# Designs tried in a protein design run: peptides against a protein of PDB entry 3C66. Part 5

Target 1, 189 residues: chain A of PDB entry 3C66
Amino acid sequence: KSWANLFEKNDFFFRYKFYLEITAYTRGSDEQHLKWSGLVESKVRLLVMKLEVLAGIKIAHPFTKPFESSYCCPTEDDYEMIQDKYGSHKTETALNALKLVTDENKEEESIKDAPKAYLSTMYIGLDFNIENKKEKVDIHIPCTEFVNLCRSFNEDYGDHKVFNLALRFVKGYDLPDEVFDENEKRPSK

## One batch from the design tools (peptide; aimed at target 1 V147 N148)

Design b1_p9_7 (made by RFdiffusion4)
Pose (drawn by RFdiffusion4):
Structure b1_p9_7 (pose): chain A 189 residues (1-189), chain P 9 residues (1-9)
Amino acid sequence: as target 1 above (189 residues)
Amino acid sequence: TMLWKFKPF
C-alpha cells in the first residue's frame, strides 16, 4: 500500500445510519454568532457523555468540525423559515429562496453589507443497542439537559429574535448536502 | 427527521 492511503479522508457521514445535529442560529452580527455558537459548541461534548452512558446508546460519536453557513436575512419571516427548513435534505432546498454567502460572493457589495443569519451545526453520529423487539428509544432528557447547559449568566441569549438553538435526529440518507464534498454520492434508500 | 427547537437563556 502507500502513504496516500493512510491519509484518506474519513467516511463519518456514511458509517452511521443516525445522526443528532445541534444547530446554533444567529440573526445578528458576526461576533454575536461567534460568542453564541462558541458557547453551544463548548457544551456538545457534555451531550456525548450524557448520551453515551445510556443503556441503548452503543456510541455517540462527535464529528470534529462544525458546519457553518450564513444567509442574507431581511425579514423575521426568513429567519424563521431558515430554522424550519434547515437540517434535512427533504427540506433544505427551500433555502435557495435566500442568498447564501459563499467563497465567491462574500466580498460583493450587496452581500458584504446585507444583514445575515448565521448557522453553526455539529453532528453526533448515533449507533444503538437494539433492545428486544422494534421499540421506541427515548433520549429526550439528555437533549433538554444539554439545552439548559447552553447558557451564560454574564451574556443574555434570551432574545430569540436574535439567538436560537435547535436539535434534529436525522437519518443518514437525509443528511444536508453540506456534509458530503464534491466527490461523494449521498447514501440512498 | 425529528426536530426540537429551543429558545435560549

Design b1_p9_7_s1 (made by RFdiffusion4, then SolubleMPNN; from b1_p9_7, 5 letters changed)
Fold by OpenDDE base, seed 3:
Structure b1_p9_7_s1 (fold): chain B 189 residues (1-189), chain A 9 residues (1-9)
Amino acid sequence: as target 1 above (189 residues)
Amino acid sequence: TEKMFFKPK
């Protein structure tokens, strides 16, 4: 049984109270997104290593597969909205105003040639050392270092109109619907 | 700009 099979998807998103979401955004071509998201994904292991050494973090466990989605994104304002609303159950309903690209609709004339925003999201489950309430865990430092590492890799990634990166700290009950199967009940508060 | 959404504990 591969290490990836030991963490059934169903158990991972119920196992932790806290998650770090890492989303690579691209408003451009699929090829641009493949390069950008692939780079970000390749660096997640380095972020995990930086999180694991923090005294206040007991466990930092990455989910092995990215979640991928794309939306019709005709304007820069729509792109900003996606980046603001995505990654939280509380706010993700705002994305219903945009057309989600699916395998069923991707060949439709109105969608095929439309401007798109592509999303790839990685998850890290976090367990904190609660007993040391006095130790403020500042995940901002390793997260900033991670962002800088990704952005500095290629000058093209400095174009925020095309390439973006977001890190979101989320409670398990506020995870996006995409992480749960249709038959799974969302964790309670 | 980069978006970092950190909620305090």
Scores: peptide ipSAE 0.219, ipTM 0.827, DockQ to the pose 0.103
OpenDDE base, seeds 1, 2, 4, 5: peptide ipSAE 0.051, 0.053, 0.047, 0.046; ipTM 0.770, 0.779, 0.767, 0.761

Design b1_p9_7_s2 (made by RFdiffusion4, then SolubleMPNN; from b1_p9_7, 5 letters changed)
Fold by OpenDDE base, seed 1:
Structure b1_p9_7_s2 (fold): chain B 189 residues (1-189), chain A 9 residues (1-9)
Amino acid sequence: as target 1 above (189 residues)
Amino acid sequence: TEKYFFKPQ
């Protein structure tokens, strides 16, 4: 990675109190995931635009690159667990029960031939324009529209056994470990 | 399943 990319990453995940995580899940082939995640990623800019026009949002800043991961996923229950636990530091340790696919292990026969869940995650940093802490900003509408846009693109994406999409609102201190370098201190509450 | 976790304040 270039110096600029490293700088952007370091600054981005410490810059905001709040983040929106957009994760495309695929339990199937890598080809299926490439199509699905590629579509989702291509539409994120539209979500950003819709978020920024909300009166309560000062900034909706996307991180430019997705985070990619994959797990051995033998069962549908495992797939549901991944979708439930991923994206939060509080819960991500549950994923240790599954085999993470890495460059080091991907050629192992037990991993190579195993059913997999693929994950692609985009991050949006959020800064709210609220004077009173009691003010509420509802991002449900633009997020729902985004999901509908992605799901309606191809009828195959209606198969929730294969394709899923999650939008998670998280605080900076609860970001997954994947966004930090080994020597970086997690943001405090 | 679609998952929504929206609680911005």
Scores: peptide ipSAE 0.051, ipTM 0.763, DockQ to the pose 0.105
OpenDDE base, seeds 2, 3, 4, 5: peptide ipSAE 0.044, 0.051, 0.044, 0.046; ipTM 0.732, 0.757, 0.731, 0.739; seed 2 fails the geometry check

Design b1_p9_7_s3 (made by RFdiffusion4, then SolubleMPNN; from b1_p9_7, 5 letters changed)
Fold by OpenDDE base, seed 1:
Structure b1_p9_7_s3 (fold): chain B 189 residues (1-189), chain A 9 residues (1-9)
Amino acid sequence: as target 1 above (189 residues)
Amino acid sequence: TEKYFFKPK
């Protein structure tokens, strides 16, 4: 990673109070995930554009690189659990019940041949232009449009047993551990 | 399933 990338990461996940996480899930082959996640990632810029034009949003800043992970996922229930628990520091410890695929273990026979769930996560930092604390910004419309855009691209993506897409609004202090380096202190509430 | 977790203020 370039020096610029290191600085960007360090600053990015401390810069905003709020983040939008966009996670593409695939329970299937690596090839299926590459196609699905690649599509989702390619459309994130359109979501950013739609967010930025909202009157209540001052900044919608995408982090340039996805976070990639994969888990051994023997059952559909495990897949649902991943989708429910991933993306929040409060809940991510539940993922410890599953085997994380790493460079160190990926060649183990029990892991290599196991069914897997693949995850690709994009982050958008959000700064709201709220003069009155009572103002509410609804990002539901642009987010829904984004999901529809991704899902409608190919009929195969209608199979929710394989392909899923989640958008999670999180506070900076509740970001997953994956976004911080080992020596970085998590943002406070 | 599509999952939406957006509650921006």
Scores: peptide ipSAE 0.051, ipTM 0.753, DockQ to the pose 0.108
OpenDDE base, seeds 2, 3, 4, 5: peptide ipSAE 0.044, 0.049, 0.045, 0.047; ipTM 0.728, 0.738, 0.722, 0.731

Design b1_p9_7_s4 (made by RFdiffusion4, then SolubleMPNN; from b1_p9_7, 4 letters changed)
Fold by OpenDDE base, seed 2:
Structure b1_p9_7_s4 (fold): chain B 189 residues (1-189), chain A 9 residues (1-9)
Amino acid sequence: as target 1 above (189 residues)
Amino acid sequence: TEVMKFKPK
């Protein structure tokens, strides 16, 4: 059974207390984003493998499908704001100041030709084997290695004005709204 | 800005 069939979306985002969000950002063309996000997505399995071997991690399960979103992003400041605010329910409301690109509005002249930030987000559910509250699992190393791996693939991906990659550790109750269906209730604290 | 906010708390 493929990992894809093991987790119904609904169960995945309720199953774990902790998640690692991997977001590829592109302020540029859809083609640029497709290449960048595709690369990042292709490497997630390597990150999972590195996480699984950490003594403090019991389980690292990837969600198999990326979440895609895009915003009108007129300025570099807007792009920085997206990267700061995205990936947390606590902060994602700040993104309401930007125009979300949807299937319904993408053909509008004001949106079609506007500068855009594209986002592709992969999720890894984490279960920690922390018997002792003092054992800090440092996921920084494998995550840094992952970022370096993605960034080093092509020199163009070194341009932080266009391409960004963020890894965010989040609690299940602070997952973005995008991971839940309209009929689903966000996990409580 | 690479937001590696790893706070394993």
Scores: peptide ipSAE 0.054, ipTM 0.710, DockQ to the pose 0.121
OpenDDE base, seeds 1, 3, 4, 5: peptide ipSAE 0.052, 0.051, 0.052, 0.048; ipTM 0.726, 0.721, 0.724, 0.715; seed 5 fails the geometry check

Design b1_p9_8 (made by RFdiffusion4)
Pose (drawn by RFdiffusion4):
Structure b1_p9_8 (pose): chain A 189 residues (1-189), chain P 9 residues (1-9)
Amino acid sequence: as target 1 above (189 residues)
Amino acid sequence: MPNHHIYFP
């Protein structure tokens, strides 16, 4: 074999059938999002610990990089549809109604200056100890405990017209396009 | 404390 093989990109978004995504939203400024997403991101490892000790959870595997994007966001209505529609491949298409900030357009006049909404998503890939028969697995408490941990006593993130946090349980075939690069086809049926 | 949404099937 060759050195090129050792350095082949990982296949995180193909190896698991289930993913938990944690999303920090900011309809505000760049630094408001830096602090906010920074706080949330600092707690994600704790969710891994809380999840991984559970009977039923075989592994809770965090990816190493947050997925980031921002959209021009004039109205409160837009910020809300972003939260609603972002996260699933079934629905992320509705985001095309808003202007996405890219490598090419981040420098443009009508974009550099426009109010923006910011997203920061982390992925925890899940694998399961399948109990007995087809049964429901409840991981709600560790998820809400994680949410309660996303707080600061010296910084108010209470204005939800600005700051928001969301979690989604998303099957592999339904992961957002952003996680697969130009090479990779997405998982199927 | 921030607002939030948790989506499960």

Design b1_p9_8_s1 (made by RFdiffusion4, then SolubleMPNN; from b1_p9_8, 6 letters changed)
Fold by OpenDDE base, seed 2:
Parts: C-alpha cells; sequence; structure tokens
Structure b1_p9_8_s1 (fold): chain B 189 residues (1-189), chain A 9 residues (1-9)
C-alpha cells in the first residue's frame, strides 16, 4: 500500500497529537494563488525531510492533499484577520465575519468580482521523541528555512500585501473544522 | 505583521 494510502484522510487528523499547518495566503487573483500555493506545496517535502532528521521528532508525516478555501477580502485588515484567525478551531469562528467563497456562491456577482484571499493549507502530523520532558524540539530553524526558500523563489512573493506564508503548530483538538468530515467528531483534549 | 508567522510552541 503506497504511503498515500496510509494517509487516507480517515485517520490522519486523529493519529497525531500535534500538527504543523503550512498555509499559503494570496490576496489577489486565483492565478497568483495557484502559482504561490503550488510553489509552497512543492517544497513541503523538503520541510518534512528537515523535520524528520531532528532528534526530537520521531515522525513527520505530510497529508498529501492541500485544503483550499477562499474568502471575500475587501480590505487589508480583513486579510490580516484571516491570517491571524485561520488554522485554529478556537479562532476560526472569527472568519464567519467574512464571506466564504463556495461552489454555490462563487458565481454571484457580488462575490465573483470581489477581492479575495485564497488559502491553501498543508498539514504535517508530528510525533515527538521527547525523552526528557525538558527537551524542547525547536522546529523554528527548518520552518524558517522553508519560509525563506519559498519567499526567495520569486521577487513577487516578497510582497506581503499579496503573498503570505504561515506555519502554525497546532494540537489535534484545535485543528480547523475543514479537516474533519461532517460525521467525524473532533479529537478531545 | 511579519510576512511569515511561525507559531511555534
Amino acid sequence: as target 1 above (189 residues)
Amino acid sequence: MTSYRIDLP
């Protein structure tokens, strides 16, 4: 069974206590987002490799598919809010203040022509080999290197008004609702 | 806001 089959969505988001969320944000065109998110996604494997070799990380398993969402994003403040609130169940309800773009509403004139923020999120399940409770695994270095790698690929990606990249360390019980099916119950604390 | 967020524990 291919690695891809082992990471069937069915248990991936229940398997780990900790996840690293990698979200590519674009406030611009869908084409801009496709290029940006595609780049980020293409580099995730490199991040995984760097995480796997850390002494404190036992497992770093990527989920194979990105999660895609988009919001009407009329202002820069809205864009900042999205970046602040997205990626955590405890905060994602704030996104309800924005219009989520769906297949059902995307053709509405008010939505079709509206400025949008696009989000593509990759997940890495993490299992830590913490022998000593005091050993903090610092994933900052590989994460920073990853961000730098993505941002340096094209000068356009240096425009933080358009392109952003966030890495968020999240506990399984605080994963966004998007990762669970309607019939799935969120992991408890 | 810094262009990238690393929300590390």
Scores: peptide ipSAE 0.041, ipTM 0.706, DockQ to the pose 0.533
OpenDDE base, seeds 1, 3, 4, 5: peptide ipSAE 0.041, 0.041, 0.039, 0.037; ipTM 0.704, 0.694, 0.693, 0.681; seeds 1, 4 fail the geometry check

Design b1_p9_8_s2 (made by RFdiffusion4, then SolubleMPNN; from b1_p9_8, 6 letters changed)
Fold by OpenDDE base, seed 1:
Structure b1_p9_8_s2 (fold): chain B 189 residues (1-189), chain A 9 residues (1-9)
Amino acid sequence: as target 1 above (189 residues)
Amino acid sequence: MTSYRIFLP
C-alpha cells in the first residue's frame, strides 16, 4: 500500500485526538480561488515537515484531499463571520445563516451572480508526545511561517479583502460535520 | 479584516 493509502477517509477523522485545519478563503472569482487554494495546498507538505521535527509532535499526517465549500457572501461582515465560525462543530451552526452553494442551487439567479466566499480546507492529524506535559509544544512558529510563506508568494495575495488563510487547532470531537458521513458518529471527548 | 488567523491553544 502506498503511503498515500494511509490517509484514506475511512478512519482518518477518528484516528487522532487533535487536528490542524488549514483553510484558504477567497471572496472573489472561482479562478482566484483556484490559484490561491492551489498554492496553499502545495505548501502543506512543508508545514507537515516543520511540525514533524518538533520534539513534542510524534506524528503529523496530512489528509490528502481538500474539503471544498462555498457560500453566498454579500458583505465583508459575512466574510469575517465565515472565517470566525468555520472549522469547529461548536460554532459552525452560525454558518446556517448563509446560503451554501451546491450543485443543485448554483444556477439559481439569486446565487449565480451573488458574491461568493470559497473555502478549501486541508486537515493534518496530530499525535503528541505526552510524557513531557511540562513542555508545551509551540506549533505557532511553524504555522506563522507557513502563513508568511503563502502570503508572500504573490503580492496579490496580500489583499485580505479577497484572500485569507486560517489555521485552526481542533479536537477530534469538535471537527466540522463535513468530515463525517451521515451514518458516522462523531468522536467522543 | 485580518489577513490571516491562527486559532491555537
Scores: peptide ipSAE 0.420, ipTM 0.873, DockQ to the pose 0.551
OpenDDE base, seeds 2, 3, 4, 5: peptide ipSAE 0.382, 0.290, 0.407, 0.373; ipTM 0.858, 0.846, 0.862, 0.860; seed 2 fails the geometry check

Design b1_p9_8_s3 (made by RFdiffusion4, then SolubleMPNN; from b1_p9_8, 5 letters changed)
Fold by OpenDDE base, seed 4:
Structure b1_p9_8_s3 (fold): chain B 189 residues (1-189), chain A 9 residues (1-9)
Amino acid sequence: as target 1 above (189 residues)
Amino acid sequence: MPSYRLDFP
C-alpha cells in the first residue's frame, strides 16, 4: 500500500487527537543526517505495524512527509536543548534562541560553517479504543523496539553525541507550528 | 495513555 496518497497535510493534523512524533536528530554533517534520518524513516512502517496490533490502538496512520529543520548548534547543551524543546508547541518557542538554518541564510558565513543539528520528524496519527477504559495502552514496547532497531543498524548510531532518536506523544493542540500552514488554526483542546 | 515523551538511552 502506498502510504503516500492516504492523507493530505491539511486533513492529517486535524484528524486525530493524538500523534506520535518521531524525530531523528543529528549533530554532524548533512550526509550523516541523510543516512540516519533515511534509516529511521525506512523503519516507521514497522512501528506503525506494531502499533496497529495493540488492542488499545484503533488506528495508527503515518504521515509520509518528513518535516525537516536545521539549527546552528555550537554546543552539546544546545543539542540537548533542541531535543528537549522541539516537538511541542508549549516548548518550541525556546528554540527561537537558536539560529534556524533557512534557504535564505544558509550561505551566510556565520551559518555555513557552523556546527548544525539536523532534525527530521515523522508523524503517526493515533486513534485509541476509548471504550475499554480498563486497558492501559502501553506504546513503550513497540517504541523501544523501534529505537533499538534503528540504533542497532550501525554502531555509529550508538553515539548519542551525534545521533538521537526521540518519540513524543503529542496532543493535536500541542503539535509544533511547522505542521500547520500560516492560514491554519491549530486544533483546540 | 503513554507518557508524554519517550526518551531512550
Scores: peptide ipSAE 0.044, ipTM 0.741, DockQ to the pose 0.137
OpenDDE base, seeds 1, 2, 3, 5: peptide ipSAE 0.042, 0.047, 0.046, 0.044; ipTM 0.739, 0.741, 0.741, 0.743; seeds 2, 3, 5 fail the geometry check

Design b1_p9_8_s4 (made by RFdiffusion4, then SolubleMPNN; from b1_p9_8, 5 letters changed)
Fold by OpenDDE base, seed 2:
Structure b1_p9_8_s4 (fold): chain B 189 residues (1-189), chain A 9 residues (1-9)
Amino acid sequence: as target 1 above (189 residues)
Amino acid sequence: MTSYRIDFP
């Protein structure tokens, strides 16, 4: 199967039991987010390379396209909530308290000029070497290095009030709804 | 393995 077939959305999010989510958050302008998320996305391949060489990881495959979303985010508390709740099916329902920005509503006066949080999420499918059960695969090291790499690129990215980067380890059944099409059934446990 | 967030300072 060509790599292209591996990255078919429908297959990718059903293929692995585990995923690493990489989310770039920006509470600011769309331009700020574009720069920040673009940087993060550009470095994901480096993270994949570091994950692939870990003895406990059999496969680390990135999904090639980011998932984009944005919310009206009037307060810092809302921004913290977004970062806490996003990226898990179990918790993402809390985001319903916020106004999701859509193509249909983005021109509404109440939304257009509102403070926004932008999210760009990259996914890495993970397959672990079960035989090495005893070797705790410490993905924290390459993940930390990745975060440091991204944040150190520009001093502005040190402002946690504006720019954030989170990595979340999730099971396939707990992936956010955004990764599935309306007609797709979420993977079972 | 449970889902967990990796937060970095």
Scores: peptide ipSAE 0.059, ipTM 0.740, DockQ to the pose 0.125
OpenDDE base, seeds 1, 3, 4, 5: peptide ipSAE 0.049, 0.052, 0.055, 0.053; ipTM 0.727, 0.732, 0.734, 0.734; seeds 3, 4, 5 fail the geometry check

## One batch from the design tools (peptide; aimed at target 1 F128 I130)

Design b1_p10_1 (made by RFdiffusion4)
Pose (drawn by RFdiffusion4):
Structure b1_p10_1 (pose): chain A 189 residues (1-189), chain P 10 residues (1-10)
Amino acid sequence: as target 1 above (189 residues)
Amino acid sequence: NIYNTVIELE
C-alpha cells in the first residue's frame, strides 16, 4: 500500500445510520455568534458523556469540526424559517430563498454589509444496543440537561430574537448536504 | 428545540 492511503479522509457521515445534531443560531453580530456558539460547543462533550453511559447507547461519536454557515437575514420571519428548515435534507432546500454567504460573495458590497444569521452545528453519531423487539429508545433527559448546561451567568443569551439552540435526530440518508464534500454521493434508501 | 428524542429502532 502507500502513504496516501493512511491519510485517506474519514467516512464519519457514512458509517452511522443515526446522528444527533446540535445547532447554535445567532440573528445578530459576528462576535455575538462567536461567544454563543463557543459556549454551546464547549458543552457538547458533556452530552457525549451523558449519552454514552446509557443502556441502549453503544456509542455517541462526536465529529471534530462544527459546520458553519450564515445567511442574509432581513426579517424575523426569515430567522424563524431558517431554524425550522435547517438540519434535514428533506427541508434544507427552502434555505435557497435566502442568500447564503460563500467563499465568493463574502466580500461583496450588498452581502458584507447585510444583517446575517449565523449557524454552528455539531454532530454526534449514534449507534444502538437494540434491546429486545423493536422498541422506543428515550434520550430526552440527557438532551434537556445538555440544554440547561448551555448558559452563562455573566452573559445573557435570553433574547431569542437573537440567540437560539436546537437539536435534531436525523437519519444518515437525511443529513444536510454540507457534510458531504464534492466527491461523495450521499447515502440512499 | 429538540426533535425526535424518542427513537424507534428495528

Design b1_p10_1_s1 (made by RFdiffusion4, then SolubleMPNN; from b1_p10_1, 4 letters changed)
Fold by OpenDDE base, seed 3:
Structure b1_p10_1_s1 (fold): chain B 189 residues (1-189), chain A 10 residues (1-10)
Amino acid sequence: as target 1 above (189 residues)
Amino acid sequence: MIENTIIELD
């Protein structure tokens, strides 16, 4: 398939068995999130480069578009819950306890001025060198370097009450619902 | 936060 086909949404999330999710969280203003998520997104290519050179990784391909969502987030506990539950089909149902902000409801009085958590998620599809009989691949170093790079860019990003960054490895069948269209069937195990 | 950095392939 061509490079263009690789980055088509409907194909990308069925192409790989494994994915790395990179989520930038902001509990604050949309302006704060725009700056934070924009920074994180701008650095994803560096993470990809670091992953590609690992012996166990055959392919690391980023999906070029972020997934955006926001929730009404009244408390720090809610913010922690979002960070804990988001990113996996197994756990994302817990997010139903919070109000998802949509274009349809964002102007409602109860939502417009409410505290919010903003999420921007990037995906990297992963293919591994199974033929090398490597049963384990450790991606800790490149992931840690990536987090440190993003967090150290501005002193404000050290405030974990506002800004957070999560990297989660997930299997294709456990991808969040957001990556699939209504007419698409979730991959099976 | 980084989750599941040690990937086990079957």
Scores: peptide ipSAE 0.326, ipTM 0.881, DockQ to the pose 0.767
OpenDDE base, seeds 1, 2, 4, 5: peptide ipSAE 0.326, 0.323, 0.319, 0.332; ipTM 0.881, 0.881, 0.878, 0.884; seed 5 fails the geometry check

Design b1_p10_1_s2 (made by RFdiffusion4, then SolubleMPNN; from b1_p10_1, 3 letters changed)
Fold by OpenDDE base, seed 5:
Structure b1_p10_1_s2 (fold): chain B 189 residues (1-189), chain A 10 residues (1-10)
Amino acid sequence: as target 1 above (189 residues)
Amino acid sequence: MIENTVIELD
């Protein structure tokens, strides 16, 4: 399936009320992150397939391009904080305590040689077949299988000090700021 | 890390 032709960025993040965020984290080298995130990204289609067949899920559509960011990450506590706070508009302001690496600052000596956490995030838009709002959908099994698939690919990916993988369910109004352009208005509740 | 695996729809 050519998912790339289905959605423009601006349409995708306004089309659904619910999203699944898949974030590959690496506290290490850019090369390590490239391999890890590339692997995760290559497996997203398998997760989509598993989600689509779950009862209560009508649509699971991936956004085909990852969102990439990196932070100066001097400590393990900082790395844990990034994983805790990233992926939600409600909590992402806590990341302001860390130095975001940008094209403008990446060549600064204090940033260039600093330990970094790299993030690559894939998004899946979700639509549900739920007549009763009291009904719940459990996506634990396909998500767990996906994580196990990615981490089992290489023994190095078992090192949680370096490599992490998070799956987070997020409402459209609580998407991170990174998914919106400066001129776009965040979806309302 | 897997968060919010049980989806509650409001």
Scores: peptide ipSAE 0.308, ipTM 0.872, DockQ to the pose 0.806
OpenDDE base, seeds 1, 2, 3, 4: peptide ipSAE 0.298, 0.298, 0.302, 0.290; ipTM 0.869, 0.869, 0.870, 0.866

Design b1_p10_1_s3 (made by RFdiffusion4, then SolubleMPNN; from b1_p10_1, 3 letters changed)
Fold by OpenDDE base, seed 2:
Structure b1_p10_1_s3 (fold): chain B 189 residues (1-189), chain A 10 residues (1-10)
Amino acid sequence: as target 1 above (189 residues)
Amino acid sequence: MIYNTVITLD
């Protein structure tokens, strides 16, 4: 009963101080992205399992729904910029240089046929067993295994010009704006 | 790409 409530957006992004973002990127067709992001999303539970067994991690709780966005992405440099800047409130304003595709503008001639980068982002809330704030937890191994698992599913996913996958550790106050409703206030540092 | 695999809680 109480566990089910944790999957609702209402307080998920306020419940944890720390989050792991898993973002699937596709610079190509929406069909390509659907397959790629769907694969990544289907494997998130395996990452959660690997995280939960780490001594320093008390809870790894996935948010059930992905966040979707797409940008006009005319160049490879733009695609790299998206991958560099997305996922952090500190840097996401740089994305304003690109045209966000919305339901309102997707039929515009300049957008409809433009090259696009598609993003699907899953979030995992993290709680730690560490009482000493100076202690460190290394999640490199499970994250690397996850990336390898996703990339190895199809040889096409090895093409970094099209398909990319990023895992980013983010503090709650640095979550992207997309996770909050208009009436919600960002958590403080 | 993997960002910030070494987690600090401070």
Scores: peptide ipSAE 0.293, ipTM 0.897, DockQ to the pose 0.748
OpenDDE base, seeds 1, 3, 4, 5: peptide ipSAE 0.283, 0.290, 0.286, 0.293; ipTM 0.889, 0.894, 0.892, 0.896

Design b1_p10_1_s4 (made by RFdiffusion4, then SolubleMPNN; from b1_p10_1, 4 letters changed)
Fold by OpenDDE base, seed 5:
Structure b1_p10_1_s4 (fold): chain B 189 residues (1-189), chain A 10 residues (1-10)
Amino acid sequence: as target 1 above (189 residues)
Amino acid sequence: MIENSIIELE
């Protein structure tokens, strides 16, 4: 299938056994997040390029549409919790302890003016050159370079209390619920 | 940042 086909949600999250999640976090204003996430998103293609040239990676295909979510985030601990729990089906239920901001509730006074954590997540599907069951691939360098690239763009992005960027390697069966439609069945292990 | 950059294939 061509790259063009991968831009359709359709089977992207069923196509690969492995995914790399890139999540930009912002505990601040929507405007701050728009700038931060926009920057991160704009650099994802560079990460893809760096991943593709790794010997162990056969294919690195980005899903170019970000997944957006936001939570009421009263405390720094909540923010840390979000960063810890988000991105995996195994742990994402912990986020239910926080108030998810939705189109339906965002205008409520208690939510509208509340401190928020914004999340924008990009996904990269990964296919590997599997030689044996013990094969390992180290993606440290590309990922670190990517994070550094994003963080160094603006001095403000060095403030980890506000801006964060996390990369998570996730198996298809452990993808967050957000990537699936209500009628879609999660991939099996 | 990525916590574990070593991907073990199954």
Scores: peptide ipSAE 0.225, ipTM 0.843, DockQ to the pose 0.776
OpenDDE base, seeds 1, 2, 3, 4: peptide ipSAE 0.212, 0.212, 0.216, 0.210; ipTM 0.834, 0.834, 0.840, 0.832

Design b1_p10_2 (made by RFdiffusion4)
Pose (drawn by RFdiffusion4):
Structure b1_p10_2 (pose): chain A 189 residues (1-189), chain P 10 residues (1-10)
Amino acid sequence: as target 1 above (189 residues)
Amino acid sequence: LEVYPTFLKR
């Protein structure tokens, strides 16, 4: 074999059938989002711990990098549809109605200056100890405990017209396009 | 397999 093989990209978004995504939103400024997403990101490892000790959870595997994007966001209505539609491949297409900030256009006049909404998503891939028969697995408490941990006593993130946090349980075939690069086909049926 | 929650928001 060769050195090139050792350094082959990992296949995180193909190896699990289930993912938990944690999303920080900011309809505000760049630094408002830096602090906000920074706080949320600092707590994600705790969710891994809370989840992984559970009977039923075989592994809670965090990816090493947040997925970031921002859209021009004129209206409150837009910010809301972003939260609604972002996260699932079934629905993320609706985001095409808004202008996405890219490598090419981040420097353009009508974009550099426009108010923006910011997203920062982390992925925890899940694998399960499948109990007995096909049963429901409840991981709600560790998820809400994680949410309650996303706080600061010296910084108010209470204005939801600005700051928001969301979590999604998303099957592998339904992961957002952003997680698969130019090479990779996405998982199927 | 069923897993709950499917969606959660603050």

